# Designs tried in a protein design run: peptides against a protein of PDB entry 2FGR. Part 220

Target 1, 331 residues: chain A of PDB entry 2FGR
Amino acid sequence: SSVTLFGIVDTNVAYVNKDAAGDSRYGLGTSGASTSRLGLRGTEDLGGGLKAGFWLEGEIFGDDGNASGFNFKRRSTVSLSGNFGEVRLGRDLVPTSQKLTSYDLFSATGIGPFMGFRNWAAGQGADDNGIRANNLISYYTPNFGGFNAGFGYAFDEKQTIGTADSVGRYIGGYVAYDNGPLSASLGLAQQKTAVGGLATDRDEITLGASYNFGVAKLSGLLQQTKFKRDIGGDIKTNSYMLGASAPVGGVGEVKLQYALYDQKAIDSKAHQITLGYVHNLSKRTALYGNLAFLKNKDASTLGLQAKGVYAGGVQAGESQTGVQVGIRHAF

## One batch from the design tools (peptide; made by RFdiffusion4, then SolubleMPNN)

Design b2_p23_7_s1 (from b2_p23_7, 14 letters changed)
Fold by OpenDDE base, seed 5:
Structure b2_p23_7_s1 (fold): chain B 331 residues (1-331), chain A 23 residues (1-23)
Amino acid sequence: as target 1 above (331 residues)
Amino acid sequence: MLEEIERFTKELEELAEKFNAEN
C-alpha cells in the first residue's frame, strides 16, 4: 500500500475596491489560482483488479495558519475501484459539482470562477451551494467510448431545521461525453434544505461543454438553480459562463471568462468578467494574477470571492473590481 | 425534472432570442 502526502499552498495579495460599506479591502488572501490544501491519500491493491482507497483532504489558510482549525471537509472518503468504476463513501464533491466545475477555467476558486454553484436563497443547509455533501455515497463509471456518468446520494440522517425535515439529503448525477478535445456534460441534482425554517428543495440543472483547439480552449456552462419554497415562491437563478484559455510562451496560460447571473427572484443580473494569467516557474510553482470585474444591476449584491480578504457582497447595483497576485506551490 | 429541463430550455431559448434581439 502507498500513502501520499500532497498539498497546495496558494497565497496572494488581494484587493477589492468595494465591500458592503463601499470601502476597499486589501491584504493577504488564499486560494487565488487553486484551493490551498493538505491531503493524505493511498491505495491498496486487493487483487483481481479491485483497489481500496482513502482520501483525506482539508483546506489550508496560509494567511492565518488555519486559525479556525483544520478539518478534512474537502474530502474524507474511502473507496473501492476497479473495472466497474469507483464507489466512494464519505464527504466529497457531489458528482454534479465534481464534473460540472471542471468547465470553470478558474478552477472554482479565487475571484474569477463561475459562481453559479451558490446558495442563492439563504438556504440553511451546510452545503446549499451544491458543491459538497456529508454522508455521501457516490459512484463513477469508467469511460465507455467517451461516455461516462456519476451518481450520488447523501443521507439527511433526520437533520431538521425549523419545520424542515430531510435537510442535507442529496440526490444527483451527471452524464458526460469526454473524447479527445471535446467534453460535454449534463448534471441534475436536488438537495433538501430549509429557507427561513421552511422546507425547500434546491434543484440544479447544469450543462457544460469544452473544446480544446490546442492553441486555445473554449469552455461554457449553463445552469439553473431553483430553491423551491412552499411559501414565498421559488428563488431561481440562471447562470451562464463562457471562457477561453490559451498557452503563452510554453510557460504561461492566459484565461478570460465571462459569467452572467440572472437572479429571477429579484429581477436582477450580475455580470462577471475575469482576466487571469498563470506563469509556471516550475512544474510545482507558479506565479499568477487575476483581474475581475463584477457589475451588479438593480438589486444584485454579488461580491467577488477574494478569500482571506473579502468574500462578502456589495451594495445593490454596485460594481466591484478585484485583483489577486500570488504564488501557488504544489507538493 | 423533465418539466424543469423543458422550462430551462425554453428560458434559454427566450434568452437567446432576447440576446439576438438586443444585438
Scores: peptide ipSAE 0.006, ipTM 0.411, DockQ to the pose 0.010; fails the geometry check
Fold by OpenDDE base, seed 3:
Structure b2_p23_7_s1 (fold): chain B 331 residues (1-331), chain A 23 residues (1-23)
Amino acid sequence: as target 1 above (331 residues)
Amino acid sequence: MLEEIERFTKELEELAEKFNAEN
């Protein structure tokens, strides 16, 4: 049996030029290049190719020292793995987000990430962004000549909100092809939630692909999220992403990513463009900078996720500029 | 457990069919 302590401390100086009042915000933020975390993991060889595993991971907030406390809400799993793949029990990334966020060149964190995995409808469920679930059972296949898949089911445990039952139930999975420079995947998920105290289904379809040309990598996402409501009509968002990354001088990486969020329920679009640079000082320590532009149209109020500084919305139709400069250290 | 796996599989198939019909 082995136990490994691991983590990332990522802290930055961040600026956004507009908040909900139109004022600038600036200060010390967290998780600009990677989510800051502390974790414990280990494996036990049970013989015959079977292994037991555990994984406990929580978020670290370096700006305030976890003033609100520490928990294992990032991942708290026990697993069995072998030639059949891996079964996990406990809170984790849902299979769809685990696979499809891998195409985000900004690692699903900071001011630059693809923001499609979001609560678009003021859903009242705890994980209505489609990223993680409580009470999750997940299964991941081995890789068969590039082909792989993951499936998950989360129990609702008869959770209710208003008149909505089955809140927190998740069902979803992906199929993928990962071979050499190519990765492609399709994810499907449904989550039961509530909006305004009424039963709502959060349906999600996501297509992702990337290709590594050696000199550069291209990555893309196509997503539809639909909150299906019995009253008031569906809240549908189509999200698109295209990104490129390239190594610089053997120690750096430049990233450029564009995203479009077509918010159908308010007939409004938002455009995001982010330029990022990472400079590796070592295998464990990097400096980074991100510059992001978010242009809201019409009734759109999206804000950049400058975690620890400002992650709220802006006024309808307003544009926001964000900057992060920080240090990432892994241990 | 087996019944729940069968239900899960069926729900995934129904979900896939819905997305294929809406696109």
Scores: peptide ipSAE 0.000, ipTM 0.278, DockQ to the pose 0.011
Fold by OpenDDE base, seed 2:
Order: structure tokens, then sequence, then C-alpha cells
Structure b2_p23_7_s1 (fold): chain B 331 residues (1-331), chain A 23 residues (1-23)
């Protein structure tokens, strides 16, 4: 067996011009270009094309040295893999998020990412953003001429919140076509949760596609998230994203991404636009800068996710501007 | 497209309910 230690330390100076009080926030933040992490992984060849694997990964907060502690909440899996694909047991990205976030040109991190994978309804479940699950079993197919799929189920283990049972149960999957410059995927998921102590289903559908033209890449997402509540009506959000990236001078990458979040339950929209640049000093070290603008309309209170500085909302109908400048190092 | 999304969410819900009833 082999064991590999790996990680990323990504730390930035961040600024947002508004918090929930209308005040600016600034400081040292984390995970602006990639999520900072420490991990251990290994593989054992069992013969006959079968392999066992493990993966333990936790988030690093370089600004405070993990003052809240370290854990393996990013991923803690054991797996079997072979010609049949891969089966994973343990906390991980759910299959839907693992695949569909790959179309986010900002890699689901920093102030620029697609924010559709969110707890839109003040769900009381730990993972009501649809990104990860505890007690997860996942299966990923091989790639068959471009076609691939992933499926997952997370056990609720009879978790209750208020009168809601089955909290944390997840079922979902995706189908995809990945061939050369083209990628396209459809993801479907349901998660059981609670809102206000009452049973709620979080339903999610996501379509993603990208095409790499060599000189530039285009990427798009279409998502609906619906928190189905027994009382108070459904909380539905339609989210749209379109992004482009292009290499610059062989060592740089520029990214531009737009997203729209149509929050139906409050009849309010938010618009996000982000410009990003990454400059590779090496294969392992990069400098980066992100500039994001978020416009809330009407009752919308969304905020940019300047992790380590400010990740809360703003006042209803307010706009927020965010900047991150940082260093990413991978080991 | 949005109507198709709503149909697929419903189908998934039905599948999830079936799976939960069988286990």
Amino acid sequence: as target 1 above (331 residues)
Amino acid sequence: MLEEIERFTKELEELAEKFNAEN
C-alpha cells in the first residue's frame, strides 16, 4: 500500500464593502482560489484489477490555524475500485455536487463561485447546501465512450429535528457525457431535512455543460432547488450560471462568470458577476485575484463568501463588492 | 425547461419514496 500526504494552503487578503450592518469588512481570508486542505490518501492493489483505497481530507484555515479544530469533514472514505468503477463508503461530496460543481469555473470556492448549492430555506440539517453528506455510499461508473454516471445514498440513521424524521437522508445521482472538449451532465438529488422543526424535502436538479475551444472554455449551469415544506409553501430557487475562462501567456488564466439566483419564495433576484485571474508561478504555487459584484434586488440578502473575513448576508436589496488577492500553494 | 426540471424532481421524489418504503 502507498500513503500520500497532500494539501493546499490558500490564503488571501479580502475585502467586502458591506456586511449585514452596511459596514465594510476586510482582513486575512482563506480558500480564495482553492479550498485549503490537508489530506491523507492511499491505495492498495488487491490483485485482479481490484484496488482498495482510503481518503481522509480536512479543511485548513490558514488565517487562524484551525482555531475551531481540525477534522476530516471534507472527505473520509474507504473505497473499492476496478474495471467496474468505484464504490465509496463515508462522508464525501455527494455525487451530484461532485460532478455538477465541476462546471463552476471558480471551483466552488472564494467570492466568485456559483452559489446555487446552498441552504436556501434555513434548513436545519448539517449539509442542507447539497454539497456533502454523512453516512454516504457512492458509486461511480467508469467512462464508457464518454458516458459516465454516479449515484449516492446517505443513511439518516433515524436522525430527528423537531417533528422531522429521516434528517440527513440523501438520494441522488448524475449522468454525464465527457468526451474531448465537451462535457455535459444532468444531476438529480433529494435530501431530507427540517425547516422550523418540520419535515422538509430538499429537491435539486442541475444541468451543466462546458466546451473547451482551446483558446477559451465556456461553461454553464442551470439549477432548481426546492425545499418542499408541509407548511408555508415551497421555497424554490432557480439558479443560472454562464462562465468563460481563457489561458493568458501560458502561465495565467482569466475567468469571468455570471450567475443569476431567482428566489421564487421571496420574488427576488440576485445577480453575481466575478472576474478572476490566476498567475502560476509554478505547478504548485499561484497568485490570484478575484473581483466580485453581487446585486440583490427586493428582499434578496445574499452575500459573497469571503471565507475567514465575512460570509454573511447583506441588507435586503443591497449590493456587495468583494475583492480577494492571495497565494495558493499545493503540496 | 423549468417544467422538465419540475417533472424530474417529482420522479426523483417518487423513486426516493419507493426506495424508503422497500427498506
Scores: peptide ipSAE 0.006, ipTM 0.324, DockQ to the pose 0.013
Fold by OpenDDE base, seed 1:
Structure b2_p23_7_s1 (fold): chain B 331 residues (1-331), chain A 23 residues (1-23)
Amino acid sequence: as target 1 above (331 residues)
Amino acid sequence: MLEEIERFTKELEELAEKFNAEN
């Protein structure tokens, strides 16, 4: 079998002008352009086009050296793959997030990403952001003339929170068309969770599309998340994203992304705009800078995710500005 | 553009409701 050690160390200096108290925060942050990670992966050819695989991946926190420990919570899968596609067993990105986050030009990390994949309702499940699941079985089709799909089911294993049963059960999938410059996908998911100790379904629908014009790429997301509660009504958020990226001088990339989060349960919107630049010093090392503005309206309290510095909310109706300047190294 | 987003949002809501009714 082949075993590959791989990783990314991404560390930055970050600043946000407001925290929950209205004070500035600054320091050394992580994962501004890509999530810092350490992983092991490998494959075994079983003959006849069948392969076994494993993937173990955990997050790295370069600012504190993983003071809270290291784990493989990013991915811990064993797989079989072949002409039929790939079956994965173990904790992973759920199929919906795996596909639909690919349209986020900020790689689902730092202060600039699409924040729609979120726990909008104080859900008590560990993965109520809709990104990953424990006890996951996933299947991914091959690409057939551009068409591809992924499906997943996560077992709840009779986990309970309060009166809620089936906590952590996930069912979902996507269909996609990926051909040349075009990508388009539709994802649907339901996750069972609890809010206030009561059974809640986290329903998610996401449409994504991108087109690479060569000189620039456009990308968009449309998402609805709905925490369906038996008591207190639904907590619905409509999230929209539009982004553009362009290569600069053969060694750089500029990114601009806008997102709108329409939080229906509080009748409040948040607007996010992020400008990013990545400068490749090599194939493995880059410098980057991100500048993000988050405008909360009314009761909205969203904060930029300056991981390692400040990732909390702000006061209702307050705006936040964030900056990250960092180094990304891949190995 | 906003109207198109609203229309598309409504279509997504209807699709989500259908999905939620089937599951």
Scores: peptide ipSAE 0.007, ipTM 0.408, DockQ to the pose 0.012

Design b2_p23_7_s2 (from b2_p23_7, 7 letters changed)
Fold by OpenDDE base, seed 4:
Structure b2_p23_7_s2 (fold): chain B 331 residues (1-331), chain A 23 residues (1-23)
Amino acid sequence: as target 1 above (331 residues)
Amino acid sequence: MLAEIAELTAALEALAEAFNAAN
C-alpha cells in the first residue's frame, strides 16, 4: 500500500485591461500555468492484478490562503483497477472533460485555456461547465493498441431547481486513439440542468486531436455545446481551438493557442489568442508568462479567466488584454 | 435499479440521436 501527498502551488501577478465597467484590474492571482492543488492519493494491491485506490484533491488559493476554505471538490474518488481498466466512485472530472481538456495546451487554467467547457446559458446547476460532476461513477478502459475509452454517469439524487428535475445527472463518454505522437478523441455528454427554473439539457460534442512532431506539438479542438430548453429555444455555441507548442533551449516551452467561440443564441463571436512561455528552473519549479487577447464581437461579453484578480465578463463587443507572470512549484 | 437502467438507456439513445442529428 502507498500514500502520496502531492500538490502544486501556482501564483502569479496578473493584469487585465478591462472589467465589466471598462476599468483595469491587477493583483496577485492563482493557477496561471497549472491549477494550484493539494492532494492525497494511494493504492493498495489486492492481489490477482486487482488494486484499490483513493484520490482526494482540492484547489489551493495561494493569494488568500484558502480564505473560503479547503475541500476535495477537484477529485474525491475511490477506485478499483486491473486488467479491465479502472472504475471510480466519487466526484471527479467527467470522462469527456478529463480526455478532451488534455488537448488544451494551457492545461485548462489561466488566461490562455480553451473556454469551451463553459456554462453558456446561465445554467443553474453547480457543474454546468461540463467539467466535473458529483455522485459520479466512471469507467476507463485500458489502452488496447492505441484505442481507449471512458464512460461516466452521475446521479441527480432527485435534485430539483424550479420545475426542473434530474438536475446534475450526467451521462457521457469518449472514444480515443492514443499511439506514440498521435492522440485523437471524440467525446459526447449530456447533463441535466435548469435555466430560469426550467428543465434544460446540456448536450456536448467534442472532437480533439494532437500530434507531437518532437520539435513542436499541434493540438486542436472542435466543440458544440447546446443548452436545449423546452421554452425559449436552444443556446448553442460552437467552439474551435488550434494550438502549437515547442520546446525552447531545452529548459523552456513556448505555446500559442487560438480559439473561436461562435455564440449562436446571440449571433456573436469571440476570438481568443494566447502566447505563453514556461521556463523550467527545475523538474518541480517553473517561471511562466502568459499574454492573452480576447476580442468580443457584437453582444459577446466573454472575459479572460485571471483567477484571483478578475474572471468576470466585459462590456458587449469589448476586447480584453490579459497578462500573467508567475511561479509554479510542484511537490 | 431497473428504472435507473431504463433512464440511462433512454439517455444513451437520446445522445445517439442528438449525435446523428448533428451530422
Scores: peptide ipSAE 0.000, ipTM 0.303, DockQ to the pose 0.011; fails the geometry check
Fold by OpenDDE base, seed 5:
Structure b2_p23_7_s2 (fold): chain B 331 residues (1-331), chain A 23 residues (1-23)
Amino acid sequence: as target 1 above (331 residues)
Amino acid sequence: MLAEIAELTAALEALAEAFNAAN
């Protein structure tokens, strides 16, 4: 058996020029290039190609020393793996988010990421962003000539909110082709939740693709989220992303990513552009800078996720600029 | 620092406008 302690401490100085009052916010933030984490993982070889595994991972908040406590809400799984693939039991990334967030050049972290994996409808479920689930069973296939897939089911355990039953039930999966420079995936998910105490289905479809040209990588996402409500009509968002990254000087990486969020329920768009740079001081330590611009149109109130400084919305139709400069250390 | 942030903000706004004009 093996046990590995691992982690990332990522802390930054962050600035946003507008909050919900129109005021600037600045300070020490967390998780600008990678989510800060502490984890334990291990494997046991059971023979015949079968392995047992465990993974326990929690978020670290370096700005406040985890003042709200520490937990394993990032991942808490036991697994069996072998020639058949991997089965996981416990809280984890749902298969759809695990695969489709891999096309985000900002690693679903900081002020630059694709924000499509969101609670668009004031859903009352704990994981209505479609990223993780409690009570999750997941299966991941091996890679067969590039083809791979993942499937998941999360039990609701009869959780109720208002008149909504089955809250927290997830079903979803992806199919993918990963071969050399090419990756492409289709993900489908449904999650049961509540909005205003009424039963709501969160449906998600996501297409992702990337190609590594060696000198640069291109990546894209197309997503539709739909909160299907019995009363008040559907809350639909179409999200689009296109990004490019390139190595710089053998030790750096530059990233540029654009995203569009077409919020159909409010007939309003938001545009996000992010420029990022990572400078690797070593295999484990990097300096980074992110510069993001978010333009809300009409009734859109989206805000950049400067975790630890400001992650709220802005006034309707307002633009927000964000900056993060930080250190990432992995151990 | 604040002046540099303002300049970077203006550059990002110009870039965003260019992307908005292309869509």
Scores: peptide ipSAE 0.015, ipTM 0.471, DockQ to the pose 0.016
Fold by OpenDDE base, seed 2:
Structure b2_p23_7_s2 (fold): chain B 331 residues (1-331), chain A 23 residues (1-23)
Amino acid sequence: as target 1 above (331 residues)
Amino acid sequence: MLAEIAELTAALEALAEAFNAAN
């Protein structure tokens, strides 16, 4: 067997011009270009093309030294893989988020990412953002002439919140085509949760595509998230993203991404625009800068996710500007 | 652009309702 220690330490200076009181926030933040992490992984060849694997990964908070402790909540899986693909047991990214976040040019982290994978309804479940699940079984196919898929089921283990049963149950999957410069995917998921102590289904549908022209990459997402509540009507959000990235001078990358969040339950939109630059000092070390603008309209109160500095909302209809400048190191 | 977003929204809504009716 082999065991590999790996990680990323990503720490930044961050600024946002408005919090919920209208005041600026600034300080040392984490995970601006990539989520900071520490992990252990290994593989054993069992012969006949079969392999066993494990993966243990937790988030690192470089600003406070993990003051709340360390855990393997990013991933804690055992797996079997071979010509049939891969089966995983344990907490992980759900198949839908694992595939569909790959179209986000900001890697689902920092102030620039697509924010569609969110708890839009004050859901009371631990993972109501649709990103990860506990008690997860996942299966991933090989790539067959470009075609691939992933499926997952998470057990609720009779978890209850208020009168809601089956909290934390997930079922979902994706189909994809990945061939050369083209990637396209459809993802579908349902997660059982609670809102206000009442049973709620979090339904998600996501379309993603990207094309790499060599000189630039284009990427897009279309998503609907719907929290189906027994009382009070559905909380629906339609999210759209379009992004472009290009290499600069052989060692740099520039990224531009736009997103629209149409929050139907409050008849309100939010617009996000992010410019990012990454400068590779080596294969393992990069400097980066992100500049994000978030415009809320009407009753929208969305905030940029400056992790470690400020990740809360703003006043209704207010705009927020965010900046991150940081170092990413991978080992 | 806004009209195209509205059409894409409607198509996505229809697909989501079809998925929800099948589950």
Scores: peptide ipSAE 0.017, ipTM 0.424, DockQ to the pose 0.012; fails the geometry check
Fold by OpenDDE base, seed 3:
Order: C-alpha cells, then sequence, then structure tokens
Structure b2_p23_7_s2 (fold): chain B 331 residues (1-331), chain A 23 residues (1-23)
C-alpha cells in the first residue's frame, strides 16, 4: 500500500471595485489559480488487476489559517478499480461536474471560471450548485478507443426541507470522447432540492468540447440549468463559455475566457471576460495574475468569486472588475 | 458568431426540452 500527502497553497492579493453597497474590496484572498487544499491518498494492489484506493481532501484557507476548522468536504472516498473502471463511495465531485468543469480553462477557481455550475434559484440544499454530493456512489468506465463515461447516484437519506422529502438525491452521468487533441462530452443530471421550502428538481444539461492545436487550445461549454418549481414557475439559466489558452516562452500560459449567463427567470444577462497569466517558477511554484470583468444587465446581480476578499453579488445592472495577483505552491 | 450562438442556444434548448420531456 502507499500513502501520499499532497496539497496546494494558493494565496493572492485581490481587488474588486464593487460590492453589494457599491464599495471597493481588497485584501488577502485564497485559491486564485487553484483551490488551496490538503489531501491524503493511497492505493493497495489486491492482485489480479484489482486495486483499493482512498482519497481524503479538504480546502485550505491560507488567509485565516482555517479559522472555521478543517474537513474533508472536497473528497472523502474509498474505491475499487481495475479493468472494469473505478467505483467510488463517499462525498466527491459528481460525475457531471468532474468531467464538464475540465473544459473550464480557469479550473472552476478564482475570479475567472465558468460560473454555470451555480445555485441559480436560492435552492436550500447543501450542494445546489451541482458540483459535489454527499452519500455518492460513482462509477467511471475505462477509456475505450477514446470513449468513456461516468455515472453517479447520491442518496437523500430522507433529508427534508419544508415539504420537500428527497433533498440531496442526485442522479447523473456523462458520455465522452477523449482522443489525442480532441475532447467532447455530454452531461445530464437531476438533483432534488427545495426552494422556499417546496420540492424542486434541479435539471442540468451540459455540452463541452476542447481541441488542442499545439500552439493554442480552444475550449467551450454550453449549459442549461433549470430549477423546476411546483409553484412560481421554472428558474432557467442558459450559460455559454468560449476560451483559449496558449503556452508562452515554455514557462508561461496565457488564458482568455468569455462567458454569458442568460438568466431567463429575471430576463437578464451577465457577461464575463477574464484574462489570466501563469508564470511557472518551477514544477511546483507559480506566480499568477487574473483580470476579470463582469457586466450585469438589468436585474442581474452576479459577482466575481474573489474568495477570502469578496464573493457576494453586486447591485442590479452593475459591472464589477476584479484583479488577483498571487503565488501557487504545490507539494 | 452571434447567429451561431443563437443557433447553438436553440439546439441546446431543444435538447434540454427533449431530456425534460423524457423524465
Amino acid sequence: as target 1 above (331 residues)
Amino acid sequence: MLAEIAELTAALEALAEAFNAAN
């Protein structure tokens, strides 16, 4: 058996020009290029091509030293793997988010990421952003000639909120083709939650694709999220992303990503554009800078996720500019 | 580009509606 300690410490100076009051916020933030984390993982060879595995991972907050405590809410899995693929038991990324966030050039982190994986409806469930689930069983196929898939089911364990009796149930999966420079995936998921104490289904469909031209990579996402409510009508959001990345001088990477969030329930759009640069000082240490612009229209109140400084919304129709400059260290 | 986004939007909406009608 092997046990590996691993982690990332990513800390930045961040600025946003507007908060919910219209005031600027600045300070020391966390997780600007990669989510800061501490983890333990290991594998045991059981013979015959069968392996056991474990993975325990929690978020680190370098700005406050984890003042609210440490937990393994990022991942806490035991697994069996072999020629059949991998079965995982425990809290993890749901299969849809695990695959479809791989097309986000900002890795679902900092002020630049695709924000489509969101609680669009003030859902009262713990994971109504569609990213992770408790009580999750997941299965991942091997890659067969480029084709691969993942499936997941999370138990609700009779969790109730108001009149909703199946809160936290997840069912979902993806199919994908990953071969050479091409990646493409389709993901489908349904999660049961509550909005205003009433049963609500969070339906999600996501299409992702990327192509690596060697000199640059293009990536795209198309997503619809729909909170189906018995009362008050559906809360639908169509989210789009297009991004490009290119290596610079063998030690750098530049990223440009655009996203559009069409929030149908409030007839309001938000536009996000982010420029990012990463400079590798070594295989483990990088400097980075992110510049993001978020333009809300009409009733839209979206905010950039400057974690540790300001991650709230802005006033309706207001634009927000964000900057992060930081150090990422992996161990 | 905007027209292609609109077509992709319509195709995504149709696919989502088909998925939602099957569930």
Scores: peptide ipSAE 0.013, ipTM 0.468, DockQ to the pose 0.012

